# Ledger of designs, part 18: peptides against a protein of PDB entry 5H65

Target 1, 294 residues: chain A of PDB entry 5H65
Amino acid sequence: QYLERTPLCAILKQKAPQQYRIRAKLRSYKPRRLFQSVKLHCPKCHLLQEVPHEGDLDIIFQDGATKTPDVKLQNTSLYDSKIWTTKNQKGRKVAVHFVKNNGILPLSNECLLLIEGGTLSEICKLSNKFNSVIPVRSGHEDLELLDLSAPFLIQGTIHHYGCKQCSSLRSIQNLNSLVDKTSWIPSSVAEALGIVPLQYVFVMTFTLDDGTGVLEAYLMDSDKFFQIPASEVLMDDDLQKSVDMIMDMFCPPGIKIDAYPWLECFIKSYNVTNGTDNQICYQIFDTTVAEDVI

## One batch from the design tools (peptide)

Design b1_p13_1_s3 (made by RFdiffusion4, then SolubleMPNN; from b1_p13_1, 7 letters changed)
Fold by OpenDDE base, seed 5:
Structure b1_p13_1_s3 (fold): chain B 294 residues (1-294), chain A 13 residues (1-13)
Amino acid sequence: as target 1 above (294 residues)
Amino acid sequence: PVGRFLEFTFKTS
């Protein structure tokens, strides 16, 4: 996969699709705010979605909290159930179902909780203490995932989402298909519940300039480019600072572009048709940020 | 003074 360096002026004259190695400066990038660059991507239908905001989740869980847990669905072979009644908020009932491994409750760091009727705040508190949390509701015959607009799995500060278009939800008892009920791998949980998991991705547009030409290159990456997981960055201040620092190094504010660092990366061209208009677009690929001392 | 620059590590496969 060795490619010779090609100037942007030459690339801009060539037909797509092709792969290139380039050396250019990052004139500018969009979006400027990190939280705007993090999206959810479906690996099947390829739809890009916004990460739900706290306010969105509050509404979903508030609605879920209006539903009373079904007593008939409590304390199965799969899980032990505990019920709480809140002192305030009209005495809402919250059910926590502790998933067992072969009939035995695992340690908190290995335990999956099914939460029914919890608020976002309560769910977050539990997810910080226990290994995994799934928001659920009482179905007709079994517990079911609450809503794909909310996380199907929360592990610490990581919210795992599923694709509404590609998922065909199955009831919670399908977790029995998992032989190991301690690790709770997100992909395994998703598979058991009929969920196509969404991937956190950084989505950015880089305007690249090598002095011979200017082109826009698209970046869509989960964890390879920055070597920082898109799935963790929104909930980690240190990771956010790291990404911001990297971008400031690429495109230093308050100085002229002549002083910007030269960046080498791979880009691929591809054709896009919008009605009668055909245009060539570019995407960064197989590239990881690294730093050296001059 | 020592300056820092960023480059990309290429993925070979």
Scores: peptide ipSAE 0.018, ipTM 0.540, DockQ to the pose 0.028
Fold by OpenDDE base, seed 2:
Structure b1_p13_1_s3 (fold): chain B 294 residues (1-294), chain A 13 residues (1-13)
Amino acid sequence: as target 1 above (294 residues)
Amino acid sequence: PVGRFLEFTFKTS
């Protein structure tokens, strides 16, 4: 379908829901800081959550590190276990379980590690060497995911999170259902463990002005708008710079809006109920930053 | 005077 360009003043007078093509300038945007614009979104319950900070993860893993691995759960058909005792004052025990593929240990770059009792620092070190790491704890009869407040899967620098509300966690042995125990696709791991994976999203509010009116439009997008994955941007300085450059181009600091570039995009209106008040809101959709800008 | 900054594809919901 094709939509004709509609001025903002006309849009502001119309009922929702509708879809529009607009041409406007980005007067301003919020939040201004990139780290504040990256959230975790549940595709099922649609909750938005903050990406946990390093300090939050430290606490979770420190707590987990106080627990002693259960010897009865070591060395199963699914994994081989190695235990380390730290040289710190407490002599903390750390268990690393190497997941096997059909009874055979895969190559390090294909091996999934289950880490029990590791600190964030230790886990990060292992995730740099081994592509896939799951923080776990000893359950009653099997290893279990440590905590959904922490990543259920770490691959390189990418932390994969699950929704606490929607997930029905299953024990680690359910990884046996995966035929391919080398690739460790996050969605497959999540499915096996009963996890609803959260999605990294850019969440921003754009104040758009076309000279006829001003409209706030919501942006929630994972990887289409900037052509940069929200899941990677927080861990990549170059990607961060790219996003910053794009936003600076759209909304140049220190100059008048008259000199701002005109932006064309799609927005959709929708109704939001806030108590007894019905409000019309707007969301950007099916819009991508042009390649010549990136 | 206006450059191309955004591309978009309209899709039905």
Scores: peptide ipSAE 0.019, ipTM 0.507, DockQ to the pose 0.024; fails the geometry check
Fold by OpenDDE base, seed 4:
Structure b1_p13_1_s3 (fold): chain B 294 residues (1-294), chain A 13 residues (1-13)
Amino acid sequence: as target 1 above (294 residues)
Amino acid sequence: PVGRFLEFTFKTS
């Protein structure tokens, strides 16, 4: 559907909800730091969560490492288990369970590892060598996911998280329901384990100015706006640089707004009730950053 | 003088 360009001054006078096409300059944006703009979003309950920091994960895995793997849960039809004793003073036991495909161990790049008692550093090393890693613990009857505050699946540098509110965890043996035990699609793993996966999203507030008015527009997007996955940006320096370059181009530091580029995008208005106060808010939608041909 | 020309387009996906 075609939308005519509407000046911000006109938009600011109209009731919500409506959709608009605008042409404006990005006066400012927040947050200014990229890592602060990446959040986790639940598609079911719609809660926004912070991406756990390394320090948070260290604590979780350190706690998990205090528990000894249960020997009774090792070497099942689903996985082969190996145990290591660390050379530190505590002699910590670490169990790695190699998930089999039809009784056969897959290639390293296709093999899912279940790690029990590992530190963050050890888990990261394994995830670099083996594409897929799940942190687990010994449950009463089976291995179980360690903690939803930590990733339920680590693939390379990507940490997959689940929603604590919406998930109803099932034991590891439920991975048997997966016909293909080589691809380890995050959504399939999540489904098997009763996890509602969280989605990485960019969350930003843009202050837009077209000379007739100023409004704030909310951005929540996973991979379409920047054409960069929010799930990968925190662990990829090149992707971070790309986003920074884009934002610097839109809103050049140390330069007056008169020299800023004109930007065209779609925004939608919606009503938000804060007590007795009805407020109209705006959100960017169906928009991808692209250079215009001059 | 000519006004600032559009340099970036946010297009529908």
Scores: peptide ipSAE 0.017, ipTM 0.519, DockQ to the pose 0.025
Fold by OpenDDE base, seed 1:
Structure b1_p13_1_s3 (fold): chain B 294 residues (1-294), chain A 13 residues (1-13)
Amino acid sequence: as target 1 above (294 residues)
Amino acid sequence: PVGRFLEFTFKTS
């Protein structure tokens, strides 16, 4: 809703919770590095997690690659299996299971691959060539998701993660519950496998100054503030540059704050208790970067 | 143009 503009000095004296419209300059922000501001957020338990780095995924998939695919789990009514033996000295086995739709293999651009024993590099190559990839392992009676510390679904350059706290994993055969086995919508896959999907979010702290006062405002947003999806920014150099350019415009380096642009946004106050200490905090909401910048 | 934050619902510029 529309709110009248309130000076920061007045806001700083008021009790929480309240909503405000403000006009202020961005004195500073943190973290300064974009990759540090992108987190994973659970919509159910609201825990914030770090996005796994390439090195983290390498370890997980390397461990998975040491385990040989179970022959008993190959070629079911749900999928056709193909096995590759690597040319290295160890002769590592890699299984790719092509998920069928009503017993028929779909087109390559509609096909879901279940990969067992693949490295990160191999998985990424397949995800770039095919529509969707799920890293899996051989369970006792069925294929299972490899590890919730790794993506449960990879589509192109997008890694979809699930919450360890809130998910109750089900075996791969539960994909049979999906009527449409061609589109492979991440939320549908997650539901079938008992996964609570995590959401990519920008997490930043803005120090705002309107000349009457200074306050820190928290930003947690997935795709509305920058009009750039947090889920895509880490894998797209152009999107990263766009965010950096926006922040440089709002808080230009090497320039005095007197020359900074005036910014308008919504903030809400809320109470935070830390033991016996009561603190009022602020969060940006319902705000986007102006179209003349985008 | 100079960048600014703007209300998502209400564009005042």
Scores: peptide ipSAE 0.015, ipTM 0.491, DockQ to the pose 0.027

Design b1_p13_1_s4 (made by RFdiffusion4, then SolubleMPNN; from b1_p13_1, 8 letters changed)
Fold by OpenDDE base, seed 3:
Structure b1_p13_1_s4 (fold): chain B 294 residues (1-294), chain A 13 residues (1-13)
Amino acid sequence: as target 1 above (294 residues)
Amino acid sequence: SIGSFLEVRFNTS
């Protein structure tokens, strides 16, 4: 379990896969913009996806807002429905379905809302007042998730996404299988609806230099490296500042590398085949920024 | 894996 420090020059000569402990300086990293380093990762198929932009969501929800909620799907044993008609926009219909727990409406802070025809702004407002929001549409026999390109669940400022490739969507009535209809754990909701939840991850490439050699190491991590959840950083200015501060400490701008701090981390090598080309790549693992640094 | 996390510590030259 203990690994001795290995110079980069030695690592670069060795076959993969292997694990190493290194001491090196962060010469540079990419991408430089934090928002570009946050991705969605599927734990099943391992596909990396971009986090949808606000504009992308606007389009999806605007399209959904053109559909009229089906009256026959309102007010089931699972939820009570309320319908609003906008004054403008040709009388757009918005349906909010309040999910009940054992036939009783829970308190707002524990309530799940299913929303038809809501705009992004309206959905976000509701998610701040209620525990959870799921954008839905009227199917043939039941409400269905609106679109996996949009969040399947919004809790406060956190958007939960599902993998289109790996998910086999089930209708909303499958939420009945959940015994606890108050906490609305994202993984439980996902399971009930046949969704493989995507994971927010930081994705960066570190160029490491220990004076003996230079090595690029891949960083893919959800919440361990920075001790900051990738799922929250995009919506929290303070967390963004923290990450920026950390990276500035590792790789201070306007300063020569000779003055950079030395970093200790674990890296693992692995083989990658691209056609006839075989290459060795490196990934940072089991490494975290110390709390006193944050 | 190694089984434990290594904390990145700043060490000046």
Scores: peptide ipSAE 0.035, ipTM 0.677, DockQ to the pose 0.022
Fold by OpenDDE base, seed 5:
Structure b1_p13_1_s4 (fold): chain B 294 residues (1-294), chain A 13 residues (1-13)
Amino acid sequence: as target 1 above (294 residues)
Amino acid sequence: SIGSFLEVRFNTS
């Protein structure tokens, strides 16, 4: 459906909810730092969470590494297990479980590793080699996911997280329900383990000005607006540079707003109630940066 | 939502 352009001054006078097409300049945006604009969003409960920092993950995995792998849970029909004892002062036990596909070990790039007792550094090294890694611990009857505060799946440099509120964790043997144990699609893994996967999202506030009025529009988007996945940007310098370049083009530093480019986008208005006060807010939607601009 | 995805085009004033 086609929407005609509406000036901001007209939009500011109208009741919500409505959808608009606008042409405006990006006067300013926040947060200014990219790492502050990337969040985790639950599609069910809609809670926004911070992406865990390396230091946070170190603590979680260090705590997990204090637990000894249960010998009774090693070498099942689902996986083959290998155990190492580290040469540090504590002699930490590390178990790596190689998930089999119909009793056969797949190629390294298709193999899912279950890591028990590994540090963040060790897990990251393995994920770079084998692509798919799940941090686990020994449960009472089966291996279990280590902690939803840490990634439930690491693929290369991508950390996949689950919602603590909406997830009902199931044991590792539930991976047997997957017919194909080589592709390890994050959503399929999540479903098998009872996890509601969180979505990486860019969260920004745009101050838009078309000369008739000024309004703030909220941006929450995973991979459509920038045509860059929020899930990958924190671990890729080139993607970070691309986002920075896009924002610099939208809102050039060191020049007057009169020289800023005009942006066309869709925004929707919605009502927000804070006590007895009613406020109209705006959100950018169904808008993509042109490929020729990137 | 109504409408398809809109490509942002840079138009210099």
Scores: peptide ipSAE 0.033, ipTM 0.647, DockQ to the pose 0.022
Fold by OpenDDE base, seed 2:
Order: sequence, then structure tokens, then C-alpha cells
Structure b1_p13_1_s4 (fold): chain B 294 residues (1-294), chain A 13 residues (1-13)
Amino acid sequence: as target 1 above (294 residues)
Amino acid sequence: SIGSFLEVRFNTS
């Protein structure tokens, strides 16, 4: 559907919901810090939550490391188990379960590791050497996911999280349902384990000004607006710099707004009920930064 | 148009 450009002053007078094409300057945006703008979003319940910090993960994995792996759950048809005992005063036991494909151990770059009792540091080291890692714990009858507050799957530097509210966790043996036990696609793993995967998203508020009016538009986007995946940006310095550069171009520091570039984008209005008050809000959609801008 | 991504361009005009 074709949309003609509409001035903000006209938009501000109209009822929601509607879709608009606008041309405006980005007066300001929030949050200013990139790390604050990246959230986890559930596609089912639509809850937004913070990406856990390393400190949070440390606590979770430290707690998990206090529990001894159950010997009865080691070395099944699905995985081969190896046990390490740390040399520290605690004598902590760490179990690594190597998932097999049809009874055969895959190559390291295709192998899924189930880690029981590992610290964040240890898990990260293993994830750098192997394709995929799942933090687990010993359940009553099977291994199970350690904690949805931590990643259910780590691939390289990417942490995959699941929704606590929407997930109905199943035991590790359900990975048997996967025909391909080499690629370990996150969505497939999630499905097998009853996890609703969370999506990394950029969450920002843009204050837009076209000279006729000012409105705030909400941005929630995973990888289209910046053409940068929100799932990767926190772990990649170059991507972080790129986002910062883009925002600096939109809102150049040290100059007046009159010199700011004009931006064209789509926004949609929608109604929000805050108690007894009905408010109209705006959201950016179907908009991407041009490649020549990046 | 709706359904297609609009590329944001820097314009002074």
C-alpha cells in the first residue's frame, strides 16, 4: 500500500490506529547507551526483559556448580560423558556430555556439549572450542536445562535465551527427536526442549520533529532498522561502533537541529490504555537505514 | 510502500 508523506502536525490530530509515511528529523533518542537499548522479547507473550549481565550468569552457574552430577545419568545412548574434578579446595565436579549423532561422536565443530557444574568462564571456554553448549543439571530421571535465567544454548559468543513464562521445559532426551544432530539450529533445539526462544531486539524511543510538530516513536527491531542483528551487537565492537556512528549521523553532536539530516520512515499509531487514560502511541515499522549511510 | 522496507536517506532538501 502506498502512503503519501504526512506532516506530524496532521498525524497528531488523528485517531489510531493508522499508518503513515513521514519525513522528520531525529531531535533526540533514548536510551543513549547501546547496552540499555538491547532487550529480549518474547514473541508469544510479548514480555520485554533485560539481557542478563555476566554477573548474573556467574551467580547462576556458580549455584549450579555446587550440585554434583548424578552418575546414573551419565553415558546414555544420546551422549558420552566425561567428568572432571577441579583442583580447588571444593573439589567441584564438572560433567561434560558429548551428544552423539546416531551413536557416533561428531566433529568438534558440529558437536553439542551438555555442561553440568561448569562456571561461566569454563562454559565460555568450551563454547569457543565447540559448536554448541547447553548448560544442564541432573534431574530425577534425566538431564534437564539448568535455568532459563541463563542461556539454554550458547554458540560461540551468542547466548540464546528462553521465555520463563511461555516455556514448558522438557528433558534433554527430547533432543532425540532431532534428525540432524550436527547443525543444532537454535529454534530446533528450543522446540525439542519446550522452550519459547526470546528474540534480541533494539528498543528505543525516537523524538521526531519535522518543523510542524513533535512526536515520540517507539522502535522495536531485531535486525532490520540498523541492518545489524541485535543478537550480535553486544559481543561485537565493530557492530557497536556502527550503531553509534549511525546514531551520531542522525543526531550529530555539537550542532543545531536545523543542520540535522531529514529522515523518511514509516510509523504506525496505536492505542494504549494506561489505567483510565487512553493514549495514542507511535511505532516505527518497515524502515531500514540505507546502506550508503552505514 | 507498506509491506516494503523504506530506506532512510539523509536529505537536506
Scores: peptide ipSAE 0.047, ipTM 0.706, DockQ to the pose 0.022; fails the geometry check
Fold by OpenDDE base, seed 1:
Structure b1_p13_1_s4 (fold): chain B 294 residues (1-294), chain A 13 residues (1-13)
Amino acid sequence: as target 1 above (294 residues)
Amino acid sequence: SIGSFLEVRFNTS
């Protein structure tokens, strides 16, 4: 669908909701730091939350590592268990449970590991060698997800998180409901365990200026605007550099706005009520950086 | 909602 270009001065006078095509310069944007721009979004309750930092995860897994794996929960029809005792660290117990497919251990590249008592470093090492890793703890009668403040699933360098508000956690044996115990699709794992998966999103505010007016437009996007997945950007230096380069092109540092490039994008207006105040806000949508730019 | 994405292209013109 084609929209005619509308000047910002005209948009600013119109009621919401409406959709517009605009041509404007990016005067400024916030936040300036990429790690502050990447958030976790719940598709159900729509809460935005911060991506846990490495330090946060260290604490969670360190705490989990103080708990002793329950021997009674080892070696079930679902998984085979291997236990290690660390030489140092007061003889910490680490359990790795290898999930079986129809009673048979799959190949390492298809295997899901349940890790109990592992540190972040140990978990990351295993996730790099195996297909998928779930941090777990010993529950009353079954293994359970360790903590929704930590990833419920780690695949390579990608950490999958769940919503604390919307999730109703189920025990690990519910993975039996999965017919295919080799692919370990995050959404399937989440469903089996009663988890509402969070989505990585870029969250930014653009100040747009076309010479006729100025407005702020909200950007919330997972992988379309930059053509870079928000889920991967924090763990990939090259992707981070690419985003930074794109933003530097849109909003060049060290030069005046008169020399800034013109951008074309779609924005939509919507009404927001804040207490007694009713205001119109704007959001960028259905817009992507051109391939020749990235 | 429009069904197609607009490519952001920029120029100094």
Scores: peptide ipSAE 0.035, ipTM 0.640, DockQ to the pose 0.022

Design b1_p13_2 (made by RFdiffusion4)
Fold by OpenDDE base, seed 4:
Structure b1_p13_2 (fold): chain B 294 residues (1-294), chain A 13 residues (1-13)
Amino acid sequence: as target 1 above (294 residues)
Amino acid sequence: SSHFYSSVLPNAP
């Protein structure tokens, strides 16, 4: 549908909900640091949470490494197991389970590893080699996902997280339900294990000014606005630079707003109740950075 | 002079 351009001063006087097309300058934005703008969002309960830091993951994996792998859970029809004893870490046992496809070990690039007792560093090294890793622990009758505070699946540099609130975890043997045990699609893995996957999103607040008025509009987007996946940006310096360049173009430092570029975007208004106060908020939607900027 | 940059394009509704 075609929306006519509406000045901000007119929008600010209207009731929500409505959709608008605007032309405005980005006076300012928050957060200023890219890593602070990337969040995890649950599509079911809509919880927003921070992406776990390396230090948080280190603690989780260190705790997991205190538990000895259960020998009874090794070498099943689903996976072949190998155990290492670390030389320098008080003889810590690390179990790696290689998931089989129809009883056959896949190629390394198609093989899912289940890792028990691994450190973050070890897990990352394995994910780089095998592309798919699940941190696990020994349960009573089966291997289980280690912790939903950690990734349930690591693929290369991408960490896939699950919602603690919405997930009902199932044991690792439920991976048997997957017909294809080579592609390891995150959504399929999540479904098999009873996980509701979290989505990486950019969450930013834009202060928009068209000379007639000023409003704040929220951006919550996974991959459309910047044409860069929020899931990849934290692990890719080039993608980070690209986002920074885009934001610097929209809101150039050291110059007056009069010299800022005009931006066209869609915004929608919505009502938010805060106690007795009804507030109208705005969100950017269906908007993409132009290709000439990239 | 007002600078017009089509830096952000709305997706077709």
Scores: peptide ipSAE 0.021, ipTM 0.528, DockQ to the pose 0.027
Fold by OpenDDE base, seed 2:
Structure b1_p13_2 (fold): chain B 294 residues (1-294), chain A 13 residues (1-13)
Amino acid sequence: as target 1 above (294 residues)
Amino acid sequence: SSHFYSSVLPNAP
């Protein structure tokens, strides 16, 4: 749909919901720190949650490592199991289960590992080598996902999380339903295990000023706005620098707003009810940062 | 050539 450019002063007087095209300067934004702007979003219940910190994961995996792998659950038709005992840390047992494709072990780069009793460091080392890792625990009759507070799947440096509220976890043997046991697509793994995958999103508030008015607009976007995946940015220094550079260009530090670039974007208004108070809020949509070639 | 982000543009509706 074609939207005519509307000044902020006019928008601020209108009822919601409506869509607008605007031209404005980014006076300020929140949060300032990139790590604070990346969240996990559930597509079903729409809950926003923080990305777990390394320290949080350490605790979860340390707790998991206190449990001994059940010998009865080792070496099934789905996976071959190897166990080692650590020299330190009271000789904890770690089980690695190598998922087979039609009874055959795939190549290392195509092999899914199920890790039982591993530390975060050990899991990360294995994920870097084998690409796909699921942290698991011994259940009553089968291996189960360790904890939805931790990644259900780690691929390289990417941590895939599931929604605790919306997921109905199924046992590891449900991976048998996957025809292709080599590609390990996160969505397919999630579906097999009854997991509703969370989406990484940038969550920011932009204060926009066009000289006629000032408006706060919410940004919730996974990869479209910055053309950078929120799922990758936390683990890639170059991507982080790129986002920082973009924001510095939009809102240059130490420079007056008069010298800021003009930005064109779409915003939509919507009503929010907080008790007796009805507030109109604004969200950026269908907007992408443009690139200049130097 | 280096690529830099300079502006925000609306996507085609």
Scores: peptide ipSAE 0.022, ipTM 0.537, DockQ to the pose 0.031; fails the geometry check
Fold by OpenDDE base, seed 3:
Structure b1_p13_2 (fold): chain B 294 residues (1-294), chain A 13 residues (1-13)
Amino acid sequence: as target 1 above (294 residues)
Amino acid sequence: SSHFYSSVLPNAP
């Protein structure tokens, strides 16, 4: 789509909704800390949530570890179960259920583990060795997902979360509906378990200045803007450094705005109603960081 | 799509 460049002073006078191409400098941005800019977004209810911290997960898994695995739910057609008793912590029991593919245990790199009664540390150790892990608990008649406040699926260092509002959880035996029990695609797992998966997104506010006016534009993007997945950035120091480097190039610390680079992007305006007040807001869209910056 | 360019580019469709 061809759009002519519009100065910010002209945009600020126009009604919404409209789309614009702009050329401006990034005067400032918020939040300044990368970890604060990464959120979880529901594609259905559009709720934004914070990514749970390790401390939050520790509490959830510690609480889960107080419950004893139900022996009646072990060793089904879907999974083989192994139980460990810890030497410490009054003999805590940990159950690991190895999901089978057509009655056969897959290779370790293709195996899904269901973990019951594990700590965060134990779960992380297992997820590093086995590609896919689901934290579970003993339900009344079947294993169930432990808690949607924790990941429903851990793959390596990636934590997959579900929306509490939009999900209608189903028991673990619903994984039987998956034809391929080796790849463990997060969306397929989510569908089988009645989970609406949350999306990792970068959420930032850019203050843009073209010398004619100043405009705040909202950025909500998963992987296109930085060409870096928001789902991976929190667990990868190199990706974090890359994002920081990009932002430092756009908005260099310790120098005047006159020396900042000129940036071209698309923004769209939209109306927001808060009671009787109508406000026009702006969002960056269909924009990628250029290769000369990254 | 547009690009967040670090330099001034000509207006292109």
Scores: peptide ipSAE 0.008, ipTM 0.485, DockQ to the pose 0.021
Fold by OpenDDE base, seed 1:
Structure b1_p13_2 (fold): chain B 294 residues (1-294), chain A 13 residues (1-13)
Amino acid sequence: as target 1 above (294 residues)
Amino acid sequence: SSHFYSSVLPNAP
């Protein structure tokens, strides 16, 4: 439905919830750093969490690498196992389990690797070569996912995370439930392993000014606003530059707001209760950066 | 002259 343009001064006087079309300038935004604006969101419990840093992952995988792979869990009907002993790390054992499709090893680009005892560097190298990698550990009866604080699936440079609160982890043998053991769709892997996948989202606060009033509107979006996936932006310098260029265009540094571009977007109002205080908040929705900007 | 920058387009509701 067509929404008429409403001035901010009028919006600020109205009760929530409502939807509006506005024309305003982006006076400012936060956070200023792109990395800080990318979060992980659970679609089930709606928890927002930080994307783990490389240093955090290093610690998790280093701890995992102190554990010796259980020989009893090697070479099952689901996977063939190869063991390496490192020369420089006091003989650390690394197990790579190659998941089979109907008892046959797939092509390298279609093969899922289960990595046990690998470092972040080793895992990333294998992911780049074989596309799909799951960090695992030896459980009591089966291989298990290593840690939900780390990716449950790495595909190329993309790290897929699961919600600790909402997931009920199942052992690796549950991958047998997948009919197609070549495509390794993240959602299918997650379902088989009892994982609720987290979604990458941009989370920003925009201060909007149309000359009649000023309001703050939140942006929470995965891939529509910038036409750039939040899941890819942290690992792609060109995508990062594109987002930065867009934001610099909307909110040019070093010039006065009078020279800022006018932006059209949709915002919705909603009520937030904080104790005894009722506050009206605003969120940007159904708004996309034009393709000519990307 | 405030130039409308069409870089942000609302999706049709």
Scores: peptide ipSAE 0.021, ipTM 0.561, DockQ to the pose 0.027; fails the geometry check

